# Peptides against a protein of PDB entry 4N78, part 235

Target 1, 186 residues: chain A of PDB entry 4N78
Amino acid sequence: HFQVICRLLGYQGIAVVMEELLKVVKSLLQGTILQYVKTLMEVMPKICRLPRHEYGSPGILEFFHHQLKDIVEYAELKTVCFQNLREVGNAILFCLLIEQSLSLEEVCDLLHAAPFQNILPRVHVKEGERLDAKMKRLESKYAPLHLVPLIERLGTPQQIAIAREGDLLTKERLCCGLSMFEVILT
Target 2, 155 residues: chain B of PDB entry 4N78
Amino acid sequence: MAELQMLLEEEIPGGRRALFDSYTNLERVADYCENNYIQSADKQRALEETKAYTTQSLASVAYLINTLANNVLQMLDIQASQLRRMESSINHISQTVDIHKEKVARREIGILTTNKNTSRTHKIIAPANLERPVRYIRKPIDYTILDDIGHGVKW

## One batch from the design tools (peptide; made by RFdiffusion4, then SolubleMPNN)

Design b2_p24_3_s1 (from b2_p24_3, 10 letters changed)
Fold by OpenDDE base, seed 3:
Structure b2_p24_3_s1 (fold): chain B 186 residues (1-186), chain C 155 residues (1-155), chain A 24 residues (1-24)
Amino acid sequence: as target 1 above (186 residues)
Amino acid sequence: as target 2 above (155 residues)
Amino acid sequence: LEPVPVSEELRKLAKELAKEVISQ
């Protein structure tokens, strides 16, 4: 699903969606969530010591439940806070998955473009074969596919310019060194 | 432009008219040859004259057809060339616009990105008192218990 | 070349999508 979304929206559509999500997240965090967190901090017990291990898991749980009784009661009454947190979580997950899907798409594009851009994969050398000879053979095989040099020889100046720009755009991808998700977490 | 215009407005219409006129003339020639053959005492001479007129008429028509055909072909070639030039221009504009749109889109998404290699030197402030690592027995958290909880978006 | 403004339609769609994603 996310791959389809990435293909459908493209860079512009993804950017717009991400921007809107960020706005929503920011609004939720700075508004309702912040207010609830502040209120919760006020009702937090000032002294919460680790209960003795002798109480066992049930006793420890009961202890914390008692210590956090006011918080739990408040949270139960204020379901909106948890809903907003869920919304934020969903937004973050969406952004992550979009980025992952986009990265996959970009990698595929790079791989498909590689033969046309004189980007050759490292060939697995079988025992006894010279890597250099294989690479040279591969280079010779794909040389006619080098698009930019071909257009530079046969094309008009305008076509050459477009080809160069297209080549650059093909090579420059987000997956090469950029992350959107890190910005979202920030 | 001038050549195409001349072909469209003068040469091709002129050739079509000439061919039509030739048809009319051929009918007249045929009538003449028939009458001449009937009236002539020397039928052999009349036949030779008819043969000459037939040959001339055939040659004339062949010439007219060939000229007209060549002019039409030339016209089509010029028009095809013009269309190709227009197509090339449109393609160039289209590609330029697409490249521009892509650049804009990339700038927009780029604002939402940061470099992956930024080593967040998270100062792992190692808390000074490394209390004894309580041997966390990593009990494998069986997450299967959560499998039934929540709308698992089947990816 | 001036940045092609994101169409208001795309923004609206994005907002709707965002709401849908968040509501899940």
Scores: peptide ipSAE 0.042, ipTM 0.690, DockQ to the pose 0.545
Fold by OpenDDE base, seed 1:
Parts: structure tokens; sequence; C-alpha cells
Structure b2_p24_3_s1 (fold): chain B 186 residues (1-186), chain C 155 residues (1-155), chain A 24 residues (1-24)
């Protein structure tokens, strides 16, 4: 599903979706969640000392339950605050999944473009084969597919410019060194 | 442009008019030949003259048709070339727009990205001083001391 | 070259998608 979404939206659509999600998350964090956190901090007991070990586990639990009773009974916390936190969580997860799917798509694009860009994969050399000889054979095999040099030789200046720009755009991908998810977590 | 215009406005219409005029002229020639044959005492000479006019007329019509056909073909070739050039121009514009849109999109999404911090594998510097694990002598917590506090039943 | 404004329709769709994703 996320792969389809990435294909449909493209970079622009993904950017727009992520921007809107970030706005929503920011709004939730700075608004409702912040207010609840402030309220909770006010209601939190100022001094929560560890009860003496002498009370045993049940007594300690009861003590903490009593100290936190006001927090636990805060009905709005259970409904609104947790729902907002869930929404934030869902947004983060969505962004992560989109980034992962986009990265996969970008890798596929890079792999498909590689033969046309004189990018040769590292070939597994079988025992007894010279790496250099195998690489030369690959170079010779893919030489006719070198798009930019071909267009530079046969194309108009305008076509050459477009080809170079297209080549650059094909090579430069987010997966090569950029992360969107890290920005979201910050 | 000038050549196509000349073909469309002058040469092809002119050729069509010439062909039409030729038709009218052929009718006159036919009438002349018929009358000449009827009136001539030398029927053989009149026949030979008619043959000559017929051959000339056919050659003339053939020439006119050929010229017109060639002009039409030339017109079509020029138009086809113009269409190809227009297509190329449209494609160029389309590609330029697409590249531009892609660049914009990439800038937009790029703002939402940061460099992947290659997690430098911080060498977990094993703290040199292996603080001797303080042997937690698990002294068995004798919980029997707690037995006496709750139930006041003096065994 | 001025950034091609994102179509309002795309933004609307993005917002709707965002809401749907968040509501799940």
Amino acid sequence: as target 1 above (186 residues)
Amino acid sequence: as target 2 above (155 residues)
Amino acid sequence: LEPVPVSEELRKLAKELAKEVISQ
C-alpha cells in the first residue's frame, strides 16, 4: 500500500503529505498534549518518597496507587490525551513507512538507471576469472547504453542540456544520504 | 514557410486551374479534329494530324498531372516536417517543465530531510576499570522476621 | 523560477489522507 502511495504522490505529493502531518503533530504537541502535561505536572505529588520496604509489595502498590489516584482518575487523560498521543504515534509511523517505501523505490530507480549511467555492479568473480577482464566485458556490453555520451554526440544543445539534467536528477536521490524520519523525530 | 505558402496559394491552385483549362482545350481540339476530318478531302492527312494532336494533348495532360502530383507530395512532406518540428518543440517544453517540477519537488522534500548521521559506532570503550563485580552475596532475605508482625497469635 | 505552487487539490487530498492516517 505504501509503495502505491509513493508512486502516486511522487516527491511533491509525499512532501505535501509530510508537511501536513508535521503541522498536525506540532499542533497536537504544542496544544492539547502540552496542556495535559502541564496539568499533570501540577497534580503530581511534589514528594513521592519510596515507602519503607516494610509495607511489602501490596502496601507499596497501594501507596503509589493512592499517590497517583488523581492522575489515574483524570478522565480526560484517558480519552483526549491518549487519543492525541495515538494520533501522533500514527503520524510518526506513517512517515516512517513512507520513507521506507520511498527508499525502496529510489533504489529500484537507481538500479534501473545504472546501465545507462555507466554504473556497473560489482561482479562476483568466479575462481579463475580475472576481475579486470570481466569488468572490461561488462563495460563493453553496456557501452552502447551510455545515454548522456550518446546524446552529447548526436543530440542538439537543448537535448544535451536536458539529458544532463535528467542524468543528475536520476543520480541524486534521498536514499543516498538523507533521512526524513530523523527530522520527524527531532 | 515561403515555399509551403507558394505551393498552397499559387502552385497547387494554379496546377488545378491549368488542368481544368486543359480539359476545356481538349474538347476544342477534339471538335477541331472532328470537323477537320469531315471537311478534309485527304482523310489520311487529317487522321495523322488528329493522331498528332491526341499525342500532344495526352502528353500535356500527363505533364500537368505529374507536376500537380509532385507539388502535392512536396506540400505534404513540408507539412509532415513541420508537424515533426512542432512535436519536438512540444516534447522539449514538456521535458523542461517536468524537470523543473521535479527540481521543485525535490527542494520541497529536501527541506524535510537531514543528513543520515552515520552512527559512528562509538567504540564501546569498555571501561578499563572493570570494577570487580561486587559479589552480590545474595544473603537470603530471611522473610521469617516479617511473619511475627502481622498475626499476634502466639504459638 | 518560482516554485510551482502545489495545487490546492493536492493539498486538500494530502490533508484528507493525513486525517485518515491519523484516525486509524
Scores: peptide ipSAE 0.044, ipTM 0.694, DockQ to the pose 0.526
Fold by OpenDDE base, seed 2:
Structure b2_p24_3_s1 (fold): chain B 186 residues (1-186), chain C 155 residues (1-155), chain A 24 residues (1-24)
Amino acid sequence: as target 1 above (186 residues)
Amino acid sequence: as target 2 above (155 residues)
Amino acid sequence: LEPVPVSEELRKLAKELAKEVISQ
């Protein structure tokens, strides 16, 4: 599903969706969630010491439950705050999944474009084969597919310019060094 | 352009008119040959004259048709060439627009990106200046990530 | 009857064709 979304939206559509999600997240964090956090801080016990180990796990749990009873029973926390936190979480997850899907798409595009851009794959040298000989063979095999040099030789100046720009756009992908998710987490 | 105009406005219409006029003239020639044969005391001579006129007439029509056909073919070739040039121009414009749109889209999404921290120690600093295109860090693309996805060639 | 202005080239071609037809 996310792959389809990425394909449908493209870079611009993804950008718009991400921007809107960021606005929503910001609104939730600065508004409702902040208010609830402030309220929770006000009702938090001033002193909550770790109970003695002698009470055992059930006793410790009961102690904390008692200390936090008012917080746990806070109806608005359960309904509104947790829902908003869920929404924020969903938005973050959505952004992550979109970025992952986009990265996969970009990598696939790069892989498909590589033979046309004089990008040779790292060749696994079998035992006994010379790396240089194998690389030369690969270079010779893909040489006719080099698009930009081909167009530079046969194309009009306008076609050459377009081909160069297209080649640049094909090489420059977000997955090469950029992350959207890191911006969201900041 | 001038050649195409000449073909469309002068040569082809002229050829069509010539062919039509030829038809009318051929009818007159036929009538003449018929009357000449009936009135001539030397039927053999009249027949030979008719044969000569017939051959000439057929050759004339054939020439007119051939000339007209060649002019039409030439016209079509010129038009086809013009259409190809127009198509090429439209394609160039379309490609230019697409490249521009892609650049704009990439700028927009680029604002939402930051450089992947290569060093564990660097805080993820969102580029403060939203307006500057995020510089792509040319890292070697590790394609090994795709080795486990799909029918990748098990090397 | 004004002779159909047949181009001189056509007349030549017609004459050649006529010669071929007559020679057969």
Scores: peptide ipSAE 0.018, ipTM 0.633, DockQ to the pose 0.004
Fold by OpenDDE base, seed 4:
Structure b2_p24_3_s1 (fold): chain B 186 residues (1-186), chain C 155 residues (1-155), chain A 24 residues (1-24)
Amino acid sequence: as target 1 above (186 residues)
Amino acid sequence: as target 2 above (155 residues)
Amino acid sequence: LEPVPVSEELRKLAKELAKEVISQ
């Protein structure tokens, strides 16, 4: 599903969606969540020390339940605050999954374009074969597929310019050095 | 332009008129041949003359049709060439627009991105000062990152 | 349909015949 979304939206559509999600997340964090956090800080027990181990797990649980009783009984926390936190979480997950899907698409594009851009795969040298001879054979095999040199030889000046720009756009991808997710987390 | 215009305005209409005129002339020739055969005392000679006129008329019509057909074909070839040139121009514009749109889109999404820090160190270094949008330094794309992914796709 | 190459000789003959028909 996310791959289809990435293909449908493209870079522009993804950018717009991400920007709107960031606005929503910012609004949720600075608005309702912040207010609830402030209220919670006011009602938090000032001194909540770890109970003595002698009370065991049930006693410790009861102690914390008693200390947090006022917070747990705050009904608005469950209905509004947790819902907003869920929305923020969903937005973050969406961004992560979109970025992952986009990265996969970009990698596939790079792999498919490689033979046309004079990018040769790493050759596994079998025992007894000269690496240089294999590389030369591979170069000779893919030489006719080099798109930019081919168009430079046979194409019009306008076609050459477009081919060069297309080649550049094909080579430059986000997956090669850029991350959106790090920006979302900041 | 001048050749196509000449074909459309002069040669093809002229050829069509010539063919029409030929039709009217053929009727006259047919009438003449019929009357000549009826009135002639030498029927054999009149028949030979009719054969000669028939052959000549057929040859003339064939020539006119061939000339007209060639002119029409030439016109179509010129028009096809013009359409191909127009298509090429449209394709060029379309590609230029697509490249431009892609560049704009990449700038927009680029604002939402930061460089992947490959540094293993767990220190969440709070980015210091919002450095000015670092000029997209065209670092040579290190495709070595793809080396680890490519091994899994069995074709 | 590739124009059937009409022999240049036939075209010349036809042109001459056409001129004769017009001159009559």
Scores: peptide ipSAE 0.015, ipTM 0.633, DockQ to the pose 0.005

Design b2_p24_3_s2 (from b2_p24_3, 9 letters changed)
Fold by OpenDDE base, seed 2:
Structure b2_p24_3_s2 (fold): chain B 186 residues (1-186), chain C 155 residues (1-155), chain A 24 residues (1-24)
Amino acid sequence: as target 1 above (186 residues)
Amino acid sequence: as target 2 above (155 residues)
Amino acid sequence: LERVPVSEELRKLAKEIAKEVISQ
């Protein structure tokens, strides 16, 4: 599903969706969640010391339950806070999954374009074969497929310009060095 | 442009008119040949004349048809070439627009990205001091010492 | 950074998607 969404939206669509999600997340964090956190901080016990070990595990648990009773009761009553946190979580997860899907698409595009752009795969050299000879053979095999040089030789100046720009756009992908998710987390 | 216009306005219509006129002329020639054959005392001569006129007429018509056909073909070739040029121009514009749109889209998404921190392989500086494995002397924890302090539930 | 005018349709779609994502 995410792959389909990425394909349908394209870069522009994805950008717009992510921007909207960021706005929503920001609104939730700065609004309702912040208010709840402030309220919780106000009701939080000022002094919570570790109870004496003499109370045993049940006693210690009960002590903490008592100290946090107001917080627990408040949290249970305020389902809205948890819902908002869920919403934030969903937004983050969505962004992550979109980025992953986009990265996969970009990688596939790069792989498909590679033979046409003089990008040779790292060839596993079998034992006894010279890497250089194999690379030369590979270069020779794919040389006719190099699109930009081919167009430079056969095309009009306008076609050459378009081909170069297209080649650049094909090579420059987000997955090569950019992350959207890191921006979302900050 | 001038050549196409000449073909459309002058050559092709002219060729069609010429062909029509030739048809009319052929009919006249046929009538003449028939009458000449009937009236001529020398039928063999009349037949030879008819043959000559027929051959000439057919050759003339064939020439006119061929000329007209060639002009039509030329017209079509010129039009096809014009269409190809238009297509090329449209394609160029389309590609330019697409590239521009893509660049814009990439800028838009680009603002939402940051450089992947290539985790510099921090040289795991092996701490120089190999902390000597503290020999965990498993001293048996004698739990009996705790028996006196804990209010043991007297089963 | 000149904000490229985003299509209103895309914005609408984005809002709908965002709403759906959040509601899940």
Scores: peptide ipSAE 0.138, ipTM 0.724, DockQ to the pose 0.761
Fold by OpenDDE base, seed 3:
Structure b2_p24_3_s2 (fold): chain B 186 residues (1-186), chain C 155 residues (1-155), chain A 24 residues (1-24)
Amino acid sequence: as target 1 above (186 residues)
Amino acid sequence: as target 2 above (155 residues)
Amino acid sequence: LERVPVSEELRKLAKEIAKEVISQ
């Protein structure tokens, strides 16, 4: 589904969606969540000592439940704050998944373009075959497919310019060194 | 352009008119030949004359048709060439616009990106015991093993 | 960085997508 979304939205659409999500996240974090966090900090017990391990897991849990009773009983925390946190989480997850999907699409595009751009895959050399001979054969096989040189030879100056720009755009992808998710987390 | 205009406005209409005129003239020639044959005392001579006129008329019509056809073909070729040039121009503009749109889109998404921190591979602190570097036999990553894991979960 | 004017339609779509994403 995310791959389809990436294909449909393109770079611009993805950017706009991410920007809107970032706005929502920022609004939630700076607004409601921040207010709840401040309120929670005020009601937090000043001294919460680690209960003795002798109380066991149930006793420790009950201890913390008692210490946080006022917080747990705060109905608005469950209804509003946790909902907002869920929304933030969903936004982050969406951004992560869309970036992953976009990266896959970009890699596929690069792979499909490679024969036309004189990018040869590393050929697995079977034992006994010279790597150089195989590479030369591959080069010879794909030489007629080199689009930019072909257009440079046969095309108009305008076509050459477009071909070069297209070639550059094809080679330059986000997956080569850029991350959107890191920006979202900051 | 001048040639196309001449074809469209003068040569082709002129050829059509000439062909129409030839039709009316052929009818007159046919009437003449019929009357001449009936009135002539020398039927053989009249027949030969009719054959000559028929041959001449057919030749003239054939010439007119051929000339008109060639002019129409030439007109179509010129028009086809013009259309191809227009198509080329439109394609060029379209491609230029698409490239521009793509550049803009990439700038927009680029603002939302940062360089992937190449995790500096923490220097694997070589354990003090220099065990012989196990020659990392680059096992060719048999990507065929991934063929089975590719559950086409269309996410 | 000249903010390329995003089409209003695309922005609307993005908002709808964003709303759907956060509501899930």
Scores: peptide ipSAE 0.146, ipTM 0.731, DockQ to the pose 0.774
Fold by OpenDDE base, seed 4:
Structure b2_p24_3_s2 (fold): chain B 186 residues (1-186), chain C 155 residues (1-155), chain A 24 residues (1-24)
Amino acid sequence: as target 1 above (186 residues)
Amino acid sequence: as target 2 above (155 residues)
Amino acid sequence: LERVPVSEELRKLAKEIAKEVISQ
């Protein structure tokens, strides 16, 4: 489903959707969530030290439960905060999944374009074959498919320009070195 | 353009008119031949004359049809060539527009991207300047990234 | 980087998508 969404929206559509999601997330974080966090910080115990191991696991748990009692009671009463956090989570997950799907699509495009762009696949050399000989054979096999050199030889100046630009756009993809998700997390 | 115009406005209409006139003339010739055969005392001579007129008429019609057909074919060839040129021009414009749109879209999405840090330290370095045009780092496409993802996906 | 004018239709669609994503 996300692959279809990526294909339908394209780079521009994805960008716009992500921008809108970021706006919503920012609004939620700076508004309601921030207010709840501030309130929670006010009720947070000033001194919470690790209890001594002598109290055992149940005693330690009870200690922390007691220290956080006011927070737990407050959180249970404030369902809105958790809803907003859920919304933020959904937005983040959506962005992650879109980025992953886009990356897969870009990789597929790169793989399909590779024979036409003088990008040779990594060749598994069988025992006894010289790597160099196999590479030369592959180069010779795919040489006629190199689009830009072919058009440079046979095409008009306008076609050559378009071919070069198209080649560049095909090679330069987000998956090669860019991440959107990191921006969303910051 | 002048040749196409001449074909459309003069040669083809002229050929059609000539063919129509030939049709009417053939009817007159047929009537003449019939009457001549009936009135002639020498039926053999009248028959030979009719054969001559028939042959001439058929040759004339064949010539007119051939000329008209050739002119129509020539017209169609010129029009086809013009359409091909127009198609080529439209295609060029379309490709140029698409490339431009793609560049714009990539700039837009690029604002929402940061460079993948390969360094071990998980420090999320916030890009300092939001406004820097994301330069696509022309790194050689390392397809090895797909080695981990692609083994199981039946395409 | 001059903000490329996004079509109003695309922006509307994006808002709808965003709303749907958040509501799930």
Scores: peptide ipSAE 0.114, ipTM 0.718, DockQ to the pose 0.730
Fold by OpenDDE base, seed 1:
Structure b2_p24_3_s2 (fold): chain B 186 residues (1-186), chain C 155 residues (1-155), chain A 24 residues (1-24)
Amino acid sequence: as target 1 above (186 residues)
Amino acid sequence: as target 2 above (155 residues)
Amino acid sequence: LERVPVSEELRKLAKEIAKEVISQ
């Protein structure tokens, strides 16, 4: 599903969706969640001393339950705050999954473009074959597919410019060194 | 452009007019040949003259048709070439626009990206002061002390 | 950074997607 979404939206669509999600997340964090956190901090017992170990596990649990009773009974925390946190979580997860799907798509694009861009895969050398000889054979095999040099030789100046720009756009991908998810976490 | 204009405005209309005039002339020639045959005492000579005029007229018409056809074909070839050039131009513009849109899109998404920090595996420097593991002497928590306080369910 | 005007349709779609993602 995410792969299809990535294909349909493209870079622009993905950017817009992520921006909108970030806005929503920011609004939730700075608004309702912050207010609830502040309220919770005010209700938090100022001095929560560890009860004496002599009270045993049940006594300690009851002690903490009593100290946190006001927090646990805060009905709005369970309804609104947790819903907002869920929404934030969903947004983050969505962004992560989109980025992963986009990265996969970019890798596929790079792999498909590689023969046309003089990018040769690392050849598995069988025992006894010279790596250099095999690479040269591959280079010679794919040399006619080098699109930019071909267009530079046969194309108009305008076609050459487009080919070069297209080649650059094909080579420069986000997966090569950029992460969107790190920005979201930040 | 000049050649196409000449074909459209001068050569093809001129050829059509010439063909029409030739048709009219053929009728005159036919009338002449008929009258000449009727009036001539030498029917054989008149017939040979009619054959000559007929052959000449057919050759003339054939030439006019061929010339007109060639001009029309040439016109169509020029127009086809112009359409191909226009298509190429449109494609070029379209590609340029698409590249531009892609660049813009990439800038937009790029704002939402940061460089992947190769997290150098910071060697978890084990804090030098290995706090001596306080041997948690697991003193068996004698839970029997709790038996006296609560209404313990007598197993 | 000249914000290229995103098509209003795309923004609308993005908002709808965002709402759907959040509601899940």
Scores: peptide ipSAE 0.147, ipTM 0.737, DockQ to the pose 0.669

